Peptides against a protein of PDB entry 4GXB. Designs and how they scored, part 127

Target 1, 277 residues: chain A of PDB entry 4GXB
Amino acid sequence: VPTEEVSLEVLLSNGQKVLVNVLTSDQTEDVLEAVAAKLDLPDDLIGYFSLFLVREKEDGAFSFVRKLQEFELPYVSVTSLRSQEYKIVLRKSYWDSAYDDDVMENRVGLNLLYAQTVSDIERGWILVTKEQHRQLKSLQEKVSKKEFLRLAQTLRHYGYLRFDACVADFPEKDCPVVVSAGNSELSLQLRLPGQQLREGSFRVTRMRCWRVTSSVPLPSGSTSSPGRGRGEVRLELAFEYLMSKDRLQWVTITSPQAIMMSICLQSMVDELMVKKS

## One batch from the design tools (peptide; made by RFdiffusion4, then SolubleMPNN)

Design b2_p21_2_s2 (from b2_p21_2, 11 letters changed)
Fold by OpenDDE base, seed 4:
Structure b2_p21_2_s2 (fold): chain B 277 residues (1-277), chain A 21 residues (1-21)
Amino acid sequence: as target 1 above (277 residues)
Amino acid sequence: PLYLVSEEYNPELFDEAAASL
């Protein structure tokens, strides 16, 4: 792609548009810096955020495809897909809510976290009771952003990424599940016919390894997975999990977001490693 | 055909977690 100045749209989690003038040759960090400058986010807080490639669903929700890598050219990455449904989103890129304290000290950082958190609640990524919802709405009406975040930090799945409904082989084959990543775990929520909601928590610390695979289903294979037709490439995330002492078991998730899930796992591991150093 | 896209290992955290069981 020839080097040209372009207007690039970057979305916040709530869908707010940030237009930045960048070069087509600008790498991910260059674009991130441009977005930060546009928002007046200080340089020392840029590292708490990342750019993500997402697919905007019909309902306006974002399906996270992957984190943009350092070597990528965001303009090229998004435009090469030749679909308006693909967007670039700015989101916080850490897991431990303790880092919110650093970000919240700045007005712009606070606003970004607030907007993201509001969106996550509205989209059902953060789970709230009726009473909690009432309290959050009250704080939102008062525009008490810090207090809002402090309350939100206590909520179930705060800071998690919620993925689209997919399939896992746990606890049994072809189980429909909703996967969420956060707090150094993958949460698998499932509801089997006639059963109550069940949740399996898989801590990343008990994952010996994980892998992403790509395959083409055989014609005789079941294509019953949501959003997968015959002949479509199947992505799977498999991880080897320590179920108990000296008992390892493979768990496999079939999802178009397998790559994003893997990125989340690595990111959570990396963050934990930093804390241990 | 099955293709490996990526594979990651978590030895340090895993060993620590395993030792705690």
Scores: peptide ipSAE 0.483, ipTM 0.936, DockQ to the pose 0.766; fails the geometry check
Fold by OpenDDE base, seed 5:
Structure b2_p21_2_s2 (fold): chain B 277 residues (1-277), chain A 21 residues (1-21)
Amino acid sequence: as target 1 above (277 residues)
Amino acid sequence: PLYLVSEEYNPELFDEAAASL
């Protein structure tokens, strides 16, 4: 792609559009800096955020595809997909809520975290009781952003990334699950027939390894699940998990977001490693 | 055909977790 000046749209978690003028040759960090400048986010806080490639669903929800890598050209990455469904989203890129303290010290950082958190609650990524929801709404009405965030930080799945409904082979084969990544774990929420909602927690520290695989399903003659078009690539995330002492078991998640899940796992591991150092 | 997209290992954190069990 020839180097040209272009207008690039970057979305916040709440769908707010940030338009930046960049070069088609600008790398991810260059675009991120441009977005930060547009928002008046200070340079020292840029590192707490990342750009993500997402697919916007019909309902306006975002399905995270992957984090944009440093060497990527965001304009090219998004436009090469030749679909208006794909967007670039700015989101915080750390897992430990302790880092919120650094970000919240700045007005712009506070606003970004607030907007993201409100959106995550509205989307059901953060799990809230009725009472908690009432409290949050009250704080939102008062525009008490700091207090809102402090309350939100105590909520279940605060800081998690929620994935689209998918399938896992745990606890049984072909179990429908909702996967969320956060707090150094993958949370698998499932409801088996006739059972209550269950959550399986898989801590990244107990994952010996993980891998993403892709396959093309053979045209099996029978039940094309209505949602899988003929010829769609099947992505799977498999991880080897320490279930108990000296007992390893593979768990496999079948999801179009397997790559994003893997990125989350690595990111959580990296953050934990930084804390140990 | 099955293709490997990525493979990651977590030896340090895993070994620590395993030792704690």
Scores: peptide ipSAE 0.486, ipTM 0.937, DockQ to the pose 0.779; fails the geometry check
Fold by OpenDDE base, seed 2:
Structure b2_p21_2_s2 (fold): chain B 277 residues (1-277), chain A 21 residues (1-21)
Amino acid sequence: as target 1 above (277 residues)
Amino acid sequence: PLYLVSEEYNPELFDEAAASL
């Protein structure tokens, strides 16, 4: 792609549009810096955020496709998909809520975390009781961003990334699940017919390994699920988990977001490794 | 056909976790 100056749209978690002028040859960090500059986010806080490729669903929700890598050209990455549904989103990229303290010290950082958190609650990524929701709304009405975040930090799945409904082979084969990544775990939420919501927690520290696989279903005439086109690539994330002492079990998640899940796992592992070092 | 897209290992954290069980 020839190097040209272009206007690139980057979305915040709440859908706010940030337009930046960048070169088509600008790498992810260059674009991130441009976004930071546009927002007046200080340079020392840039590292707490990343750019993500997402697919905007009809309801306006974001389906995270992957994190943009350092070597990528965000303009090319998004435009090459030739679909307006694909967007670039700025989001915090750390998992430990302790890092919120660093980000919250800055007005812009605070605003970004606040906007993200509000959006995550509104989208049901952060799980809240009715009472908690009332408290959050009260704080939101008062525009008490710090207090809002402090309360939010105590909530279930704060800081988690929620994926689209998918299928896992745990606890049973072909279980419909909602996967969320955060707090050094994958949370698998399952609701079976007539049953209460169940959650399986898989800590990354107990994952020996994980893999992403891709398969193309052979056009076997019979199993055309009507909604999935006969030629759609099936992605799976499989991880080998230490269920108990000396007991390893593979868990497989079938999801178009398997790559993103793997990226989250690696990111969580990396963060934990940094803390140990 | 099944293709491997990525494979990641977590030996350090895993070994520590395993030792704690």
Scores: peptide ipSAE 0.482, ipTM 0.936, DockQ to the pose 0.801
Fold by OpenDDE base, seed 1:
Structure b2_p21_2_s2 (fold): chain B 277 residues (1-277), chain A 21 residues (1-21)
Amino acid sequence: as target 1 above (277 residues)
Amino acid sequence: PLYLVSEEYNPELFDEAAASL
C-alpha cells in the first residue's frame, strides 16, 4: 500500500471518536502514540492501553475481534475488511486494578478509565447491585471520578472483558454461556432452564495449555444454529484445565471471538509473569 | 477439516498451581 496521509478514527469505549492524522504505513504503536498525543495522554501511560479491532453491533456495543499486533498497520487492518461495522477501539490493556493507580494520577488517564468504567457498567460487563448502582450514579452526578473508580474496583467483574453469548461443552455439551475474561480467569456464566445462574471460574494458572482451532462444518442438512449460513468457519477455544489434583479436563468454547479469548489468556499470563519476576 | 490456529502453553504458572494442590 502506498504511504499516504490519512484520517483514522479511533473510538474510546464509550464511543467517543478520536480522529488522528496518520500514515497508512504507521504501525500500531505509531497510531497509538498519535491517539495519545491527541488526547494529551503522557508517553509514560501509553503502555497501559492498546488498540483493538472490534465489530460494532447494531445497538452500538462492541464485539472484540482481536488486539492489534505491533507489526500491524491499523489503517490497513480495519479498511481491508471493507465493512463499516469494524472499528478500532482504545482500551486499557492490563488486568490488575493496582495499575489503575498509576493511570489515574494523570487527568487524561483518569478520564479514560472513568469513561471505560462507566461504559462497562452501562453495558452490563461490570455487575452491580441496585444499591451499588445508586451509589455509582450519585458519584457520577458529582463527577467524582476517583471515588467512582474506587467503588467500581470493588465490583464484580471490574476490569473484565465480556464476550458475546456463545456455546461451551461445560458443564455439559452445547451449553449456552456468556464468557468474561478478567482477574486471571475466564468466567463462564450459564442459565439452564428452570435453574439459577451458574458461574464456572477457570483460573489461567490452572490452564496447562489452550488452543484455537477452526473448522468448516460438514453440510449436515439441519443448520441447528440460526443465522450461521452453510459453510461458515467455526472457531473454538479449547483449554486443558486442572479440575483437581491430577485431573485434567478439556473445556471447549465455540465462539467467533475465540481468537480474542486466547489473546486475553495470554495477556493475563504475561501480566502474572511480570509480577512474579 | 480441523485446523490449528494457535496453541499456547503455560508451564511455569501451571506447575506452581499444580504443586499447591
Scores: peptide ipSAE 0.483, ipTM 0.937, DockQ to the pose 0.781

Design b2_p21_2_s3 (from b2_p21_2, 15 letters changed)
Fold by OpenDDE base, seed 5:
Structure b2_p21_2_s3 (fold): chain B 277 residues (1-277), chain A 21 residues (1-21)
Amino acid sequence: as target 1 above (277 residues)
Amino acid sequence: PLYLVAEYYNEELFNEEAESL
């Protein structure tokens, strides 16, 4: 791609648009810096955020595809897909809520965290009771962003990424699940017929390894599950999990977001390793 | 055909966790 100056749209979690003028040859960090400058985010806080490639759904929800890597050219990465449904989103890129303290000391950082948290609650990524929701709304009406965040930090799945509904082979084969990543775990929520909502927690510290695989289903003359076109690529995330002492079991998640899930796992491991050092 | 896209090992954290059980 020839080097040219272009206008690139980057979205915040709440869908707010940030337009930046960048070169087509600018790498991810260059674009991130341009976005930070546009928002007046201090340089020392840039590292707490990342750019993500997402697919915008019809309802305006974001399906996270992957984190943009350092060597990537965001303009090329998004435009090469030749679909307007793909967007670049700015989001915080750490898992430990303790880092919120560093970010919220700055007005712009506070606003970014607030907007993201409001969006995550509205999207149901953060789980709230009726009473908690009332409290959050009251704080939102008062525009008490710090207090809002402090309350939000105590909520279930604060800081998690929620994925689209998918399928896992746990606890049974072909179980419909909703996967969320956060707090050094994958949370698998499932509702079996006639049963209450169940959650399986898989801590990354008990994952010996994980892998992402891609396969093309053979045209089986059997009734393709309604909605998957013939020849659709199947992505799977499989991890080997320590269920109990000396008992390893493979768990496999079938999801178009398997790559993003793997990125989350790696990111959580990396953060834990940094804290240990 | 099955293709491996990526594979990761969590040796240090896993070993520590396993030893604690």
Scores: peptide ipSAE 0.580, ipTM 0.945, DockQ to the pose 0.770; fails the geometry check
Fold by OpenDDE base, seed 3:
Structure b2_p21_2_s3 (fold): chain B 277 residues (1-277), chain A 21 residues (1-21)
Amino acid sequence: as target 1 above (277 residues)
Amino acid sequence: PLYLVAEYYNEELFNEEAESL
């Protein structure tokens, strides 16, 4: 792609558009800095955010595809897909809510966290009771952003990234699940026939390893994932989990977001390692 | 065909966790 100045659209979690003028040759960090400058986010807070490639669904929700890497050219990465469904989104890129304190000290940082949190609640990524919802709405009406965030930080799945419904082989083969990543875990929500909603928690500290694989189903093979067309690429995330002392078991998630799940796992591990240093 | 896209090992954190069980 020839180097030229272009207008690039970057979305916030709530769908707010941030237009930046960048070069087609600008790398991820260059674009991130341009977005920060446009928002008046100070330089020392840039590191708390990342750019993500997402697919916008019909309802306006985002299906996260992957985090943009440092060597990437965001303009090329998004436009090469030749679909208007793909967007670049700015989101916080840490897991420990303690880092919110650093970000919240700045007005722009506070606004970004607030907008993201409101969106996550509206999309059902953060789970709320009826009473909690009432309290949150009251705070939202008062535009009490700090108090809103403090309450939100106590909620179930605060800071989690929720994935699209997919399939896992745990606890049973071909089990429909909803996966969420956060708090150094993968949460798998599932409902088996005749049973109540269940949640399985898989802490990253108990994962010995994980892998992402891709496959193309054979035309004669009965192993096509439900809802996938013939010949579609199947992505899987498999992790080896310490179920109990000296008992390892592989868990496999079949999802087009397997890459993003793996990125989340690595990111959570990295953050834990930093905190231990 | 099946292809390995990526593989990651969590040796340090895992070993610490395993020893604590």
Scores: peptide ipSAE 0.577, ipTM 0.944, DockQ to the pose 0.765
Fold by OpenDDE base, seed 4:
Structure b2_p21_2_s3 (fold): chain B 277 residues (1-277), chain A 21 residues (1-21)
Amino acid sequence: as target 1 above (277 residues)
Amino acid sequence: PLYLVAEYYNEELFNEEAESL
């Protein structure tokens, strides 16, 4: 692609549009710096955020596809998909809520965290009780962003990334599940017919390894699962998990977001390794 | 056909956790 100056749209979690002028040849970090400059985010806080490729759903929700890598050209990465559904989103890229303290010290950082948290609550990524919702609404009406975040930090699945409904082979084959990544774990939520909501927690520290695989289903006649056209690429995330002492078991998640799940796992491992150093 | 897209190993954290069980 020839090097040209272009206007690139980057979205915040709340759907706010940030327009930046960049070169088509600008790498991910260059674009991130341009976004930071546009928002007046200080340089020392840039590292707390990343750019993500997402697919915007009809209801305006974001399905995270992957984190943009350092070597990528964001303009090329998004435009090459030739679909207006794909967007670039700015989001915080750390897992430990302790880092919120650093970000919240800056007005722009505070606003970004606030907007993200409001969006996550509205989308049901963060789980709230009726009473908690009332308290959050009151704080939102008062525009008390710091107090709002402090309360939100105590909520279930704060800081988690929620994925689209998918399928896992745990606890049984072909179980419909909702996967969330956060707090150094994958949370698998499932509701079987007539049963209560069950949650399985898989801590990354008990994952020996994981892999992402791609396959093309053979055109088998009868069992076209409704919604997957014949010939669609099937992505799977499989991880080997220490269920108990000396007992390893593979768990496989079938999801178009398998790559993003893997990125989350690696990111959580990396953060834990930094904390140990 | 099955293709391996990526594979990751978590040896250090895993070994520490396994030793604590």
Scores: peptide ipSAE 0.578, ipTM 0.945, DockQ to the pose 0.774; fails the geometry check
Fold by OpenDDE base, seed 1:
Structure b2_p21_2_s3 (fold): chain B 277 residues (1-277), chain A 21 residues (1-21)
Amino acid sequence: as target 1 above (277 residues)
Amino acid sequence: PLYLVAEYYNEELFNEEAESL
């Protein structure tokens, strides 16, 4: 692709559009810096955010595809897909809510976290009771962003990334699940026939390893997930988990977002390692 | 056909956790 100046659209979690003028040859960090400059986010806070490739669903929700890597050219990465449903999104890229304190000290950082949190609540990524929702709405009406975030930080799945409904082989084969990543875990929510909602928590510290695989189902195979056409690529995330002392078990999640899930796992591990050092 | 896209190991954190059980 020839080097040219282009207008690139980057979305916030709430769908707000940030237009930046960049070069087609600008790497991820260059684009991120341009977005930060446009938002008046200080340089020392840029590292708390990342650019993500997402697919916008019909309902306006974002299905996270992957984090853009440092070597990538965001303009090329998004335009090469030749589909308007793909977008670039700015989102915070840390897991520990303690880092919110650093970001919240700045007005722009505070606004970004607030907008993201509001969106996450609206989309059901953060789980709230009716009473909690009322309290949050009251704070939102008062535009008390700091208090809003402090309350939100106490809520279930605060800071989690919620994935699209998919399938896992746990607790049994072909279980429909909703996976969320956060707080150094994968949360698998499922409802078995005639049963209440159940949640399985898989802490990354108990994952010995994980892998992403790609396969093409055979036409005659009953293994086609409902809704997938013949010949569609199947992505799977498998992790080996320490269920109990000296008992390892593989858990496999079949999802188009398997790559993103793997990225989340690595990111959570990396953050824990930084804290340990 | 099955293809491995990526594989990751969590040796340090895993070993620490395993020893604590």
Scores: peptide ipSAE 0.576, ipTM 0.944, DockQ to the pose 0.776

Design b2_p21_2_s4 (from b2_p21_2, 11 letters changed)
Fold by OpenDDE base, seed 4:
Structure b2_p21_2_s4 (fold): chain B 277 residues (1-277), chain A 21 residues (1-21)
Amino acid sequence: as target 1 above (277 residues)
Amino acid sequence: PLYEVSTYYNPELFSEAEASL
């Protein structure tokens, strides 16, 4: 792609548009810096955020595709998909809520965390009781962003990334599940007809390894699975989990977001490793 | 079927977790 100046739209979690003038040749960090400058986010806080490629759903929700890598050209990465559904989103890129303290000390950082958290609650990524919801709304009305975040930090799945409904082979084959990543775990939520919500928690520390598999289904003559067009790439995330002492089991998640899940796993591992150093 | 596989290992954290059981 020829190097030229372009206007690039980067979205916040709440859908707020940040327009930045960048070069088509600008790498992810360059674009991130441009976004930070536009928002007046200080340089020392840039590292707490990342750019993500997402697909905007019909309801305006974001399906996270992957984190943009350092070598990527965000403009090219998003435009090459030739669909306006794909967007670049700025989001915090750490897992430990303790890092919120650093970010919250800055007004812009605070605003970003606030906007993200509000969005996550509205989208049901963060789970709230009716009473908690009332309290949060009250704090929103008062524009008490710090207090809002402090309350939010105590909520179930705060800081988690929620994925689209998918399929896993746990606890049984072909189980419909909702996967969320956060707090150094994958949470698999399952609701079967007539049953209560069940949750499986898989701590990354107990994952010996994981793998992402990309496969093309053989043209099975059976028209049966309506949703995946013939020839669509199937993505799977499988991880080998220490269920108990000396008992390893593979768990496989079939999801178009398998890559993003893997990125989350690696990011959580990396963060834990940093904390141990 | 044609497939591509990327495998990631977590040896250090896993070893610690295993030792704690």
Scores: peptide ipSAE 0.589, ipTM 0.940, DockQ to the pose 0.750; fails the geometry check
Fold by OpenDDE base, seed 1:
Structure b2_p21_2_s4 (fold): chain B 277 residues (1-277), chain A 21 residues (1-21)
Amino acid sequence: as target 1 above (277 residues)
Amino acid sequence: PLYEVSTYYNPELFSEAEASL
């Protein structure tokens, strides 16, 4: 692609648009710096955020596809898909809420975390009781962003990424689940007919390994489920989990977001390794 | 079927977790 100056739209988690002038040849970090500059985010806080490729759903929700890598050209990555549903989103890219303290010291950082948290609550990524919701709304009305975040940090699935409904082979084959990644775990939520909501928590520290598999289903005979066109790529995330002492079990999640889930796992592992170091 | 597989390992954290059991 020839090097040209272009206007690139980057969205915040709440859908707010940030327009930046960049070169088509600018790498992910260059674009991130441009976004930071546009927002007046200090350079020392840039590392707490990343650019993500997402698919915007009809309801305006984001389905995270993957994190943009350092060598990528964000303009090319998004435009090559030739679909307006794909967007670039700025989001915090750490897991430990302790890092919020660093980001919250800056007005712009505080605003970004606040906007993201509000959005995550509105989208149901962060789980709240009725009373908690009332308290959050009260703080929002008072525009007390710091207090809002402090309360939010105590909430279930604060800092988690929620994925689209998918299928897992745990606890049973072909179980519909909602996967969330955060706090060094994958949370698998399922509701079977006539049963209460069940949650399986899989800590990344107990994952020996994980794998992403891409497969093209062979045209098997007549059971063409009408919705999956012939030749659609099936993505799976499988991880080998230490269920108990000397008991390893594979858990497989079938999801178009398998790559993003894997990226989350690696990111959580990396963060934990940094803390040990 | 054509398969592409990427495998990732977590040896350090896993070893610690295993030892704690």
Scores: peptide ipSAE 0.587, ipTM 0.940, DockQ to the pose 0.743; fails the geometry check
Fold by OpenDDE base, seed 2:
Structure b2_p21_2_s4 (fold): chain B 277 residues (1-277), chain A 21 residues (1-21)
Amino acid sequence: as target 1 above (277 residues)
Amino acid sequence: PLYEVSTYYNPELFSEAEASL
């Protein structure tokens, strides 16, 4: 692609548009810096955020596809998909809420975390009781961003990334689940017909390994379910989990977001490793 | 069928977790 100056749209978690002028040859960090500059985010806080490729759903929700890698060209990465559904989103890229303290010290950082958190609550990524929701709304009405975040930090699945409904082989084969990544775990939420919501927690520390599998199903003569076209790529995330002492079990998640899940796992591992060093 | 696999290992954290059981 020829090097040209272009206008690139980057979205915040709440859908706010940030337009930046960048070169088509600018790498992810360059674009991130441009976004930071546009937002007046200080340089020392840039590292707490990342750019993500997402698919915007009809309802405006974001389906995270992957984190943009350092060597990528965000303009090319998003435009090459030739679909208006794909967007670049700025989001915090750490898991430990302790790092919020660093980000919250800056007005812009605070605003970003606040906007993200509000959005995550509105989208049901952060789980709230009715009473908690009332408290949060009160704080939101008062525009007490710090207090809002402090309360939010105590909530279930704060800082988690929620994925689209998918299928897992746990606890049973072909179970419909909602996967969320955060707090150094994958949370698998399952609601079977007539049953209460069940949640399985899989800590990354107990994952010996994980793998992403990409496969193209052979055209089976059988009528493919109307939603999955013939030849659609099937992605799976499988992880080998220490269920108990000397007991490893594979858990497999079938999801178009398997790559993103893997990225989350690696990111959580990396963060934990940094804390250990 | 086209089949691609990427495997990632977590040896350090896992070893610690295993030792803690």
Scores: peptide ipSAE 0.588, ipTM 0.940, DockQ to the pose 0.734
Fold by OpenDDE base, seed 5:
Structure b2_p21_2_s4 (fold): chain B 277 residues (1-277), chain A 21 residues (1-21)
Amino acid sequence: as target 1 above (277 residues)
Amino acid sequence: PLYEVSTYYNPELFSEAEASL
């Protein structure tokens, strides 16, 4: 791609558009710096955020595809997909809420965390009781951003990334699940017929390994499952989990977001390793 | 079927978790 000056749209978690003028040859960090400058985010806080490739759904929700890598050219990465559904999103890129303290010290950082958190609650990524929701709304009405975040930090699945509904082989084959990544775990929420909502927690520390598998389904003639276009790549995330002492079991998640799940796992591992050092 | 597989290992954190059990 020839080097040209272009206008690139980057979205915040709440869908707010940030337009930046960049070169087509600008790498992810260059674009991130441009976005930070546009927002007046200090340089020392840039590292707490990342750019993500997402698919915008019809309802405006974001399906996270992957984190943009350092060597990537965001303009090329998004435009090469030749679909307007794909967007670049700015989001915080750490898991431990303790890092919120650093970000919240700055007005722009505070605003970004606040906007993200509001969006995550509205989208149901953060789980709230009726009473908690009332409290949050009250704080939102008062525009008490710090207090809002402090309350939000105590909520279930704060800081989690929620994935689209998918299928797992745990606890049973072909079990419909909603996966969320956060707090050094994968949370699998499932509701079996006639049963209450169940949650399986898989701590990354108990994952010996994980793998992403991509496969092209053989054109099976007849079972046009509605919605799988001919030639869609099937992605699976499998992890080997320590269920108990000396008991390892593979758990497999079939999801178009398997790559993103793997990125989350690695990111959580990396963060834990940094804390340990 | 063409399969592409990427495998990732977590040896350090896993060893600690295993030792705790």
Scores: peptide ipSAE 0.590, ipTM 0.940, DockQ to the pose 0.740; fails the geometry check

